Peptides against a protein of PDB entry 2L9B. Designs and how they scored, part 92

Target 1, 91 residues: chain A of PDB entry 2L9B
Amino acid sequence: ANFLSQKFPELPSGIDVNINMTTPAMMISSELAKKPKEVQLKFLQKFQEWTRAHPEDAVSLLELCPQLSFVTAELLLTNGICKVDDLIPLA
Target 2, 91 residues: chain A of PDB entry 2L9B as posed
Amino acid sequence: ANFLSQKFPELPSGIDVNINMTTPAMMISSELAKKPKEVQLKFLQKFQEWTRAHPEDAASLLELCPQLSFVTAELLLTNGICKVDDLIPLA

## One batch from the design tools (peptide; made by RFdiffusion4, then SolubleMPNN)

Design b1_p29_5_s4 (from b1_p29_5, 12 letters changed)
Fold by OpenDDE base, seed 3:
Structure b1_p29_5_s4 (fold): chain B 91 residues (1-91), chain A 29 residues (1-29)
Amino acid sequence: as target 1 above (91 residues)
Amino acid sequence: MDEELKETLLETLKAAGPGAAEALRKFLS
């Protein structure tokens, strides 16, 4: 496994990213865009649970792949998990 | 969804630094 797969083993199964060619953010965004909202929500829930269990790794992931913050915000808002007001102070 | 899980993720976004903040600004624009 590549560095990212080793560091972030709880990424969705079937997603293999090459740090030299494809970032996790781009891969996840691409895959999620193909899925219904219900699947996106389930992914987000699993991601949140992983984040809860591995907060430092989650921060590292977002630092490395800031594009994921965009994706995460979109998923949080579109699935009714947060409000715009929740995101404003983070921007 | 669970409020605690929501807050956990928001805190992660907050901690992710300036790149994340920029991404959020872009999203909100």
Scores: peptide ipSAE 0.638, ipTM 0.930, DockQ to the pose 0.486
Fold by OpenDDE base, seed 5:
Structure b1_p29_5_s4 (fold): chain B 91 residues (1-91), chain A 29 residues (1-29)
Amino acid sequence: as target 1 above (91 residues)
Amino acid sequence: MDEELKETLLETLKAAGPGAAEALRKFLS
């Protein structure tokens, strides 16, 4: 088993993304944008709760899959949860 | 959204290293 399977055993099966960072991130964001706002916010709330409970694993996930940082930033901004000024110092 | 939960997520983004920073730069472009 690889690192992801070991650390995140409850993750659903996925496909390998063998393209640049921006394209898959934009694709994921686009798919999430098709969901109702309530679903998007619920997803973010669950992710934030999980991150708070398992900060080391959350960091590892984003280190391994930096595309998810793109997705997370977009969700935070577009849903009015953070401002651009919150993201600038992180870039 | 809870401010503490928001801040936790931002801190995670900060801690995720250069790959995350690159992703954020791409998003902000």
Scores: peptide ipSAE 0.633, ipTM 0.931, DockQ to the pose 0.595
Fold by OpenDDE base, seed 4:
Structure b1_p29_5_s4 (fold): chain B 91 residues (1-91), chain A 29 residues (1-29)
Amino acid sequence: as target 1 above (91 residues)
Amino acid sequence: MDEELKETLLETLKAAGPGAAEALRKFLS
């Protein structure tokens, strides 16, 4: 097991952490873009719950894979969960 | 969806540092 698998043993389903540090985020972004909104929402919910349970690891994951910040923002906004004004201060 | 879960993610985004901020800027552009 590589560093990612050791550090993030409870990543949401669908994330392959065995390739490299950046590929999981890229894969997620690509795959989610192909999915219906209901599937995206399910993924987001699982990610949110994992983040809530493992906040420090979630921050580390986003540091390692900034693509996931992009994905998270996109999912939050496009699914009407947050507003643009919620994201502007974070950019 | 649950507001608490939403806010959890926003806080995580905030804490994720400059790389995350850059990603967000790219998203918003």
Scores: peptide ipSAE 0.636, ipTM 0.931, DockQ to the pose 0.514
Fold by OpenDDE base, seed 1:
Structure b1_p29_5_s4 (fold): chain B 91 residues (1-91), chain A 29 residues (1-29)
Amino acid sequence: as target 1 above (91 residues)
Amino acid sequence: MDEELKETLLETLKAAGPGAAEALRKFLS
């Protein structure tokens, strides 16, 4: 098993993200945007809680899957959790 | 919104390296 399978055994399958970075990220963001705000916030909350408990693994996940950084940023911005000024210094 | 939630995720994005930074540039473009 690869790193992702070992560290994230509950990682769902079914999405091919190997074509490029932007198109898969936009697809994921679009699907999440169809959900109610409450569902999006719960998703971010669970991700945040997991990140706090496993910070090194969270960094490794985003290193291996930069598409998820795109998705995370859009969710933070569109839900009013952060502002554009918060993201600019990270880019 | 929860400030701790915000800061935790932003710090993770910051630590994720150049690939993450490129993803963010694409998002902001």
Scores: peptide ipSAE 0.640, ipTM 0.933, DockQ to the pose 0.656

Design b1_p29_6_s1 (from b1_p29_6, 13 letters changed)
Fold by OpenDDE base, seed 5:
Structure b1_p29_6_s1 (fold): chain B 91 residues (1-91), chain A 29 residues (1-29)
Amino acid sequence: as target 1 above (91 residues)
Amino acid sequence: SEAQEIGRQFFEILDETGIHETFVGRAIV
């Protein structure tokens, strides 16, 4: 298993994307939605804690795996934790 | 709520580490 699956088992397993059916973003959103809310929140908690403990590694990981940025934002938005406008000022 | 606290703390960490630019920039939502 790769680093992500080992460290964050709450994430859905990797899945092939057929762009003729949907976009990668839509597929990610769909796969995340299949997980219980409690599992989604657990990932957010663990990723937050890991980022605090390993800030340099977190930067590298988000650069290496840009899908994680989408995943995290999507989970924050879909679970009503924040609004899109709450994220914009961070940039 | 617990969810709100998770989010708040995450934003704080992102701001402190500077990864918020990468995070927001690649979040195509």
Scores: peptide ipSAE 0.022, ipTM 0.545, DockQ to the pose 0.045
Fold by OpenDDE base, seed 3:
Order: sequence, then C-alpha cells, then structure tokens
Structure b1_p29_6_s1 (fold): chain B 91 residues (1-91), chain A 29 residues (1-29)
Amino acid sequence: as target 1 above (91 residues)
Amino acid sequence: SEAQEIGRQFFEILDETGIHETFVGRAIV
C-alpha cells in the first residue's frame, strides 16, 4: 500500500477514468459520494491534522497530486463546510 | 466549530498550492 492508502484509508481507491464516458471530476465526485459522511469527515479531520503538523509536506503532496485538491474542495462543499464562493478566489 | 476550523486550515494550504483539477491516470489518489 502506498503512502496515501496507508495514511488516509478513508479515501476511495484510485480508479480508471474513461473520458469518453464521463469527466474525471464527475468520477471523483461519484466515488467520494459512495463513502458515508462519517468516513468523509474522518478523512477531512485526519488530513487537516496531518496538514497542520506537516505543512511543507502537504504543499508538496498537493503539488504532486492536484486531484487531491479537488477531493478536498468537493468534500468541503458537499459537507456544507464552505460555499462555492469561498473557493473561487483559490481557483 | 470543528468543521469551520478544518475549512480554515484547508483554505490556508489551498492558498499555497492552488486548487486544480489535473487528473493523470487515476482519478482518486
């Protein structure tokens, strides 16, 4: 198991994307939605704590894996933690 | 609240890295 699967088992496993059938963003949203809210919130909590403790490593990780930024944004939105307008300045 | 604090800290990190929808190979990391 890689770092992310070990550290954040709440994340869905990586899956193939067929861009002729759907968009990657839609696939991410769909896979995240399959997890219970409690699992989603647990990921947010753990990722938050890890980011706080390892901010430089978190920056490097998000640069290496930009899809994780989308995951974070999606979970913030779908769990009512922020609004779309809150994310626009960051996009 | 706890949720708000999570959001605040994520916004801070996202401010540094930006928010991107770049997907190579696997959709989920």
Scores: peptide ipSAE 0.028, ipTM 0.517, DockQ to the pose 0.087
Fold by OpenDDE base, seed 2:
Structure b1_p29_6_s1 (fold): chain B 91 residues (1-91), chain A 29 residues (1-29)
Amino acid sequence: as target 1 above (91 residues)
Amino acid sequence: SEAQEIGRQFFEILDETGIHETFVGRAIV
């Protein structure tokens, strides 16, 4: 298995984004919503811990896998951890 | 709260990469 599936099994399995039928954002949101909230929060916790331990690797990973930036933002918003205004500086 | 702290630390990392729809056509995770 790839690195992401090994380290973060809470994430949905990788699928191609079909931009012909929906936007990537909508597709990501839909796939994430299929996971229980406890699983979503567990991912955030694990990813946070890994990021703290490996900040340079985390930056590189988010640059290599831009979808993870959107995943992170989506999970923060949908679980009430942050507001949309909190993401403005990141956009 | 702990959840808020998680978010704060994520923002520090995300600030380095930004949030853009550069994932168009790529796999989700």
Scores: peptide ipSAE 0.024, ipTM 0.514, DockQ to the pose 0.093
Fold by OpenDDE base, seed 1:
Structure b1_p29_6_s1 (fold): chain B 91 residues (1-91), chain A 29 residues (1-29)
Amino acid sequence: as target 1 above (91 residues)
Amino acid sequence: SEAQEIGRQFFEILDETGIHETFVGRAIV
């Protein structure tokens, strides 16, 4: 398992994407939704705490794994934590 | 950088929502 899987086991493992039937973003959203809400929130909590303790590593991770930014945004939105307008400036 | 700003803003939002307390509540209740 890679760093993400070990550090944040709440995240779904990667899966193959059939690009003719769906998009990577849709697949990510679908896989995240399969996790219980409590698990989704736990990931956000742990990622936040880790980022505060290791800001330089967090930046590197977000650059290495751009899908993680999408994951974070998706979880914030789907759990009603923030509004789309809050994230527009980040797009 | 963009990654830095994304991280900053996401977690600022998380702080304001009280997500930590909410999760703890779910674990306890």
Scores: peptide ipSAE 0.044, ipTM 0.552, DockQ to the pose 0.037

Design b1_p29_6_s2 (from b1_p29_6, 11 letters changed)
Fold by OpenDDE base, seed 5:
Structure b1_p29_6_s2 (fold): chain B 91 residues (1-91), chain A 29 residues (1-29)
Amino acid sequence: as target 1 above (91 residues)
Amino acid sequence: SEAQAIGEEFFAILDETGIHESFIGRAIR
């Protein structure tokens, strides 16, 4: 969208998911698992800070890049920060 | 511009955490 082009001009087009071999959720989980826990938590921290500073842009980004919503939810769940029930109202 | 500043801040976070923009760009299909 126009927002992505303006705010994040370096954002690549990304890659397609081969649904015959994996699911988007599985791919996200796998990629996150490649990162040390300290890196995962650091991402959450920095993303939290960014969303606090730029709430409207954060909403727009999450709407246009739902992958990031999946990432955030997965990190919260796998690191025991939230339970599934905690996130349901936001889904 | 504000847009440029936001973009730079965002990608700085990605670089620091090792979660590159290409990962965010993966299609959910």
Scores: peptide ipSAE 0.080, ipTM 0.599, DockQ to the pose 0.514
Fold by OpenDDE base, seed 4:
Structure b1_p29_6_s2 (fold): chain B 91 residues (1-91), chain A 29 residues (1-29)
Amino acid sequence: as target 1 above (91 residues)
Amino acid sequence: SEAQAIGEEFFAILDETGIHESFIGRAIR
């Protein structure tokens, strides 16, 4: 989309998923799990700061890249920052 | 431009965390 091209011109195209073998959620969880806790928390911190500074663009990004919403939720849950019930109102 | 600056900031974040190289390139869209 126009927004992605302008704001994130270097964004990779990504890959397709063979839904018979895996799901996007499984792939995301697997990749996140490869990162040290310190790296996971650093991403959360930086993304939070960016979102706070650029809320409109953050909304647009998350609309176009909803996997990032899953990433954020997954990181919050796996690192014990939030509980599932904390996220339900945001879904 | 502002748009480019924001994009560069975002990717700098991802690069620093390693997510851009190891995850975003394999992101499902």
Scores: peptide ipSAE 0.083, ipTM 0.592, DockQ to the pose 0.427
Fold by OpenDDE base, seed 2:
Structure b1_p29_6_s2 (fold): chain B 91 residues (1-91), chain A 29 residues (1-29)
Amino acid sequence: as target 1 above (91 residues)
Amino acid sequence: SEAQAIGEEFFAILDETGIHESFIGRAIR
């Protein structure tokens, strides 16, 4: 997309996931779990700051990269910041 | 440009946390 290429020219292509081997959710959870809690919380903090400053771009990014939406939700849940019920209205 | 600055800021955040290199680089397509 033009938005991604323009605003995030260094965005990696990523990888395909063999759904017979694992699920996207499992892969994301696994990768996130490799990060120390401090790193996870730092990401949330910085992402929050960026989102506040650039809400329209943040929405566009999350729409085009649903992986990141899942990442955010997973981090909030696993770190006990939010409960599942808290996120339902935002889904 | 503003777009470039936003991108650089975002990836700086990811780089600092390691998410960009270790996770975003392996983003599920």
Scores: peptide ipSAE 0.058, ipTM 0.575, DockQ to the pose 0.451
Fold by OpenDDE base, seed 1:
Structure b1_p29_6_s2 (fold): chain B 91 residues (1-91), chain A 29 residues (1-29)
Amino acid sequence: as target 1 above (91 residues)
Amino acid sequence: SEAQAIGEEFFAILDETGIHESFIGRAIR
């Protein structure tokens, strides 16, 4: 919480999900699928570069923002970079 | 501060992808 305030003061508030119709995971997957493949791959590339430069910050961010962790896993799977078995140790 | 600069760099990355409102918000409910 303190980390997020310091590092990411303009972090978006988030969105509401109609839990009677869908789940947050479904919504994230749907929104990701709407993005062009080149945008998806660009995010992975830039995020990878940033996490390599700032590994401690990356760990903290992913722990505090589970939606981003889900995004990363989903993009790795849907773009064929990882298989489900590769992610089991991380779950 | 260095923390602010790093945060701004990260948001610049997210802005380029156009996903941060949906994917990195503090809450999804």
Scores: peptide ipSAE 0.059, ipTM 0.595, DockQ to the pose 0.527

Design b1_p29_6_s3 (from b1_p29_6, 11 letters changed)
Fold by OpenDDE base, seed 5:
Structure b1_p29_6_s3 (fold): chain B 91 residues (1-91), chain A 29 residues (1-29)
Amino acid sequence: as target 1 above (91 residues)
Amino acid sequence: SEAERIGKEFMEILKETGIEETFVGREIR
């Protein structure tokens, strides 16, 4: 808690997640869904560009924060970029 | 550390999109 805020003071404090009621991936997806479609698409674009430029870092990040894999998949689905069948081979 | 650097880069992506509040996950060290 204090570690993250100390290392990244520009980040918001965040909220606790009760895993008995939800998951981090669900929470993040829900928050992203509240943003305009333009913001969601911008995130996908920037994340894609970054992962291509930093493939090793991207792998490490997704290992540290596996919820981002689910979030990315959800964004692809909700924005009509992919269908569920398109993602099955990747799971 | 490498993890902190990665986290910082990710944070910049989130800030650019205005969704830094979605930074929820494991402690990065």
Scores: peptide ipSAE 0.054, ipTM 0.585, DockQ to the pose 0.235
Fold by OpenDDE base, seed 1:
Structure b1_p29_6_s3 (fold): chain B 91 residues (1-91), chain A 29 residues (1-29)
Amino acid sequence: as target 1 above (91 residues)
Amino acid sequence: SEAERIGKEFMEILKETGIEETFVGREIR
């Protein structure tokens, strides 16, 4: 169990993923992609505002939730905020 | 702990966007 499941037991149990076929990050991104674009952009906006205000906390969060790095990248790409070449150096 | 605080702040962000359950519900536990 990760940090979130331990500290927030009221949250959904999640699902098992066959990592040979997909990954948790891919599954999360797929679910987020089902949301309206405005919701996706709002998430990015709020997350970006928080990371700007709390950069050290943001780094810690990405360490706790490594899947979030992939998710954020996918949202940036799919919403036309970044190009692939912008992210390659950070991969 | 600091981790708990960060987690709570992140969850608040997700709540504001309405995607809290979507995100966490697809994690592997």
Scores: peptide ipSAE 0.033, ipTM 0.508, DockQ to the pose 0.325
Fold by OpenDDE base, seed 2:
Structure b1_p29_6_s3 (fold): chain B 91 residues (1-91), chain A 29 residues (1-29)
Amino acid sequence: as target 1 above (91 residues)
Amino acid sequence: SEAERIGKEFMEILKETGIEETFVGREIR
């Protein structure tokens, strides 16, 4: 089993994604875009704070869950926090 | 383990924002 299945076996299995038509990252971004802006910004804020407090953990998490990098980037762009050029160095 | 701690911290962040289902239910696992 993958990391999250091993560590959190009680969590729901999630939903299947037809990878021929979309990706998990794209689907997550789409779902987050449906949430209120306040929720999106709160997530970014909390994630940023946690990242600053736990930089090595944050790197490990993003390596384990690379879809989150895409999701975070999309949230930054759609909420007008960053421009595409701002994210190029991080890609 | 350290990995487990990271996962738990992330889940707590998601719970605080009320969007844990968005990530957990979208093939994060």
Scores: peptide ipSAE 0.029, ipTM 0.515, DockQ to the pose 0.312; fails the geometry check
Fold by OpenDDE base, seed 3:
Structure b1_p29_6_s3 (fold): chain B 91 residues (1-91), chain A 29 residues (1-29)
Amino acid sequence: as target 1 above (91 residues)
Amino acid sequence: SEAERIGKEFMEILKETGIEETFVGREIR
């Protein structure tokens, strides 16, 4: 078992993604979109705070899991916090 | 390890928001 399963047994294992029909980023975004807006905004707020406090760790995490960059961008767009033009320089 | 520390920090964020049941954790590991 990997370290996440060992350290956080309460975390659901999840399912494999059919990469022929979707991507991990799309699947994660879809699941987050099912959550109340309050939950989505809370995640963004906490992630923002963590990123500010731990910028090097945040960069490392996003490099390890590039799908999270897409997820974060999608949350910002769908909640009206950013517009597409705001993210173009970062793409 | 550093990876475990970063993972733990991110997992705490997910726990606070109640989205640990999403595929985020699965994709990180």
Scores: peptide ipSAE 0.038, ipTM 0.576, DockQ to the pose 0.266

Design b1_p29_6_s4 (from b1_p29_6, 14 letters changed)
Fold by OpenDDE base, seed 1:
Structure b1_p29_6_s4 (fold): chain B 91 residues (1-91), chain A 29 residues (1-29)
Amino acid sequence: as target 1 above (91 residues)
Amino acid sequence: SEAQEIGQQFFDILDETGIQDTFIGRGIL
């Protein structure tokens, strides 16, 4: 079984984005911005802790779920934790 | 699993928007 089937057996399907009106990236950025800073930092903290404990699973998850990879990058940038240049090796 | 727990926590954070399926799932970016 693949990683997603093993770790996230009930992972939902993504939402259809009306590409005539917006893009997935814009939609994600907009929704993230609606969340309080405390909530954003809470997620980053939890995800960081899990990533540190499970680095291989973290790589697999980010590769298989590009939405989450974008979420993570966006949160790191908007909260001033990383600079754009810091993410160049990951692009 | 712990991975699923982290995913569920993220879903809980985004639940009120109904858009969590965009952040974690089989959708597109």
Scores: peptide ipSAE 0.078, ipTM 0.586, DockQ to the pose 0.285
Fold by OpenDDE base, seed 2:
Structure b1_p29_6_s4 (fold): chain B 91 residues (1-91), chain A 29 residues (1-29)
Amino acid sequence: as target 1 above (91 residues)
Amino acid sequence: SEAQEIGQQFFDILDETGIQDTFIGRGIL
């Protein structure tokens, strides 16, 4: 089991990604797009504040949850906060 | 544990934004 399943066994199982019909990246992008801009920006704000206060924990979380790295990048790009070139040094 | 603390903080952030149900409930996380 992954980190979240191990530490939070009460969480919903969720759904598997059908790789013949979509990709995890596509699914994430689609789900993010369903959220209002205000919600997206609020997440970025809260995550930014938390990462500033807990930089080491933030790094650990992103390593444990690589999908969150994609989420963050996607939100930064789609909301016009960053350019693709801005993310290159972080890759 | 530290891992649990990080996880709780993560879920708190997501819960505050309403994103938690989307990512957790659909197995994205």
Scores: peptide ipSAE 0.045, ipTM 0.592, DockQ to the pose 0.331
Fold by OpenDDE base, seed 4:
Formats: structure tokens, sequence, C-alpha cells
Structure b1_p29_6_s4 (fold): chain B 91 residues (1-91), chain A 29 residues (1-29)
């Protein structure tokens, strides 16, 4: 078993996105926008706390689930917490 | 196990915020 299976045994396999209709980024952005601001901020707060407590696992998770990096970046940008230039060095 | 506990903590966050249902739960990767 790999890290993902060990740490996240309940994680679904997922499905591909039809890139001719939309991009994963657009889909993520659209779905996030449907969430109330309070929910968005709650995610950021709790995810921040979790990553601080488990930095090594957090890095591994984000490597295995790059969409979560986009989620985090998108939420930081749309809520005015970060600017695009703040994230460029991290890419 | 410790590994699963850490994983469960993360999924609890996703459940509470609806992120899991929106993305992971619906299979968006």
Amino acid sequence: as target 1 above (91 residues)
Amino acid sequence: SEAQEIGQQFFDILDETGIQDTFIGRGIL
C-alpha cells in the first residue's frame, strides 16, 4: 500500500474531467464559489491548523492531490487573503 | 492506526466544510 491508501483509506478513485467541456480548474473554481464565505474560511482555517500539525503528511497529500493546492490558492485569492504575486513563488 | 487517524482528521475537515462532498466525494480529481 502507498501513502495515499494508508493515510486516506476512504479516498475515492475519482473520475476524469472532460477537458473539452471544462478544465479541472474551472470546475473547482465554480464549485468553490457556490460555498458560503464562512465555509470557505472555515476550510482555510482548519486546513492551516492540520498542515501545521502534520507538515510532512500535508506535503505528501498535496503532491498526491494537486487539486487541493488549487483549492487552497483559489480560496486565498478569492477571499482577498493573498495576491497572485504572493503565490507565484510557490508554483 | 496513527496513519489512519491523521487521514481521518483531514477528512473530518473536508466533511465539515463540504469540500469532500463537492470534490472528493463526487470524484472530481
Scores: peptide ipSAE 0.024, ipTM 0.542, DockQ to the pose 0.392
Fold by OpenDDE base, seed 3:
Structure b1_p29_6_s4 (fold): chain B 91 residues (1-91), chain A 29 residues (1-29)
Amino acid sequence: as target 1 above (91 residues)
Amino acid sequence: SEAQEIGQQFFDILDETGIQDTFIGRGIL
């Protein structure tokens, strides 16, 4: 019934993160680093195209999935597309 | 769909991690 279930019915439910062992941000950074650069860029390109075509849905997705906001920001930074100063106005 | 593909890729990257309240204070934004 919620936005995620409606738009992404095939997504997995997710797992709990034991914050005494790690943090979601740490896990995200680690997992992203394991992905080939071409995979990272492919994700960014597809996400960019989709957000352009569906800006309102993109905003909703990012609000409901803060992990994705972190992923996007980190991928932009680590791939040299943006600098930290470029993202400050968005924080 | 395009949205489903992006979402699936997202969760694949994150190893199916769920949303945590503590994450909000840990992000760059």
Scores: peptide ipSAE 0.105, ipTM 0.615, DockQ to the pose 0.117

Design b1_p29_7_s1 (from b1_p29_7, 9 letters changed)
Fold by OpenDDE base, seed 1:
Structure b1_p29_7_s1 (fold): chain B 91 residues (1-91), chain A 29 residues (1-29)
Amino acid sequence: as target 1 above (91 residues)
Amino acid sequence: DPLLEEFEKLMELEGPEFVSEALKFLLYN
């Protein structure tokens, strides 16, 4: 709450998803697919660098924004950086 | 900030909960 407003003052509130038509996961996956592979990899690279440089902020962000956890996991899988079996035992 | 801009665009969507601890582990390795 306070963390998000301070570190990400322009963060949008988000939109609701009608689960009878689609799921949040499906919607996120479709939006990610609109990004070129180069943009996806650049996002992962910069986010990884930021998390290593700011570990406490990264933990707080991932706890408060589980959407970002899904985004990052999806990008790791779709770009072949990790396999499904790497995530399933941890879920 | 290009990372923030990209993050903000993605966060327009409400998303599901996921295994944050597993993700943190993967990102640090």
Scores: peptide ipSAE 0.028, ipTM 0.541, DockQ to the pose 0.061
Fold by OpenDDE base, seed 2:
Structure b1_p29_7_s1 (fold): chain B 91 residues (1-91), chain A 29 residues (1-29)
Amino acid sequence: as target 1 above (91 residues)
Amino acid sequence: DPLLEEFEKLMELEGPEFVSEALKFLLYN
């Protein structure tokens, strides 16, 4: 419970989603698509490097913030970096 | 592109600080 506070003190609290208008997954996908492709790719690159350097923290972060797993998967798919079958072991 | 420029500055950060700032950027920009 204290992991997020200690490791990510400036982590945002999140955004409310009006589930009557859209699903959280749809909103995430839409917001990601608004970012320039360069930003999307650079995020993936930097996040990949960070996860390699901090694997234990990365696991904890992804467990506590599963939205980030969806973000990563969505970016990988939409940018043609991998196929759905490649992500099955990560589900 | 001011949006790209802003994110490039974030990528100068390392470790958890990068992740936190990147998430803030994604949510609020």
Scores: peptide ipSAE 0.066, ipTM 0.575, DockQ to the pose 0.731
Fold by OpenDDE base, seed 5:
Structure b1_p29_7_s1 (fold): chain B 91 residues (1-91), chain A 29 residues (1-29)
Amino acid sequence: as target 1 above (91 residues)
Amino acid sequence: DPLLEEFEKLMELEGPEFVSEALKFLLYN
């Protein structure tokens, strides 16, 4: 069993994005925007806390699920926690 | 766990790679 199956056994299979209609980034942003701000912030907070508590697992998760990196960045930006300029120097 | 459910739903989406190292830095610090 791989990391994802072990740590997240209920994780569903991915759904391909139809690039003729949208982009993965647009889809993720759209789906996030459907959630109330409080839910977005709560997710971000809990994910951040989990990441700090489980750094090795967090690294593995982010490597295997790049969309999660995009999600996290999007939430930071759209909720005004960070600006793009805050991320650029870290690249 | 509602947060886990939310996470799982988000992981259904195919997404682009991002600046993971920058993000990791922000998460850890």
Scores: peptide ipSAE 0.044, ipTM 0.545, DockQ to the pose 0.060
Fold by OpenDDE base, seed 3:
Structure b1_p29_7_s1 (fold): chain B 91 residues (1-91), chain A 29 residues (1-29)
Amino acid sequence: as target 1 above (91 residues)
Amino acid sequence: DPLLEEFEKLMELEGPEFVSEALKFLLYN
């Protein structure tokens, strides 16, 4: 979209995932698991600060990039910051 | 770990540059 190219010119285009081998969720989860906990928490902190400072852009970004929504949810859950029930209203 | 060092440097960036580079790193490294 125009928003992505303008605000995030270095954002990767993404790749198609062969669902016979893996799913996007599994791929993302696997990559996140490779990062140390401190790195995961720092990502959450920086993203949280950015979303508070740029709420409109954050909404647009998350709508256009559902993979980032999954990243955020996965990190919140795996680090015990929230429970699955906390995310149900958002799904 | 050179990949960890690279990711940490990406997280020092601000705003859209951080988000775009972080996603790039996650999906291709």
Scores: peptide ipSAE 0.029, ipTM 0.530, DockQ to the pose 0.678

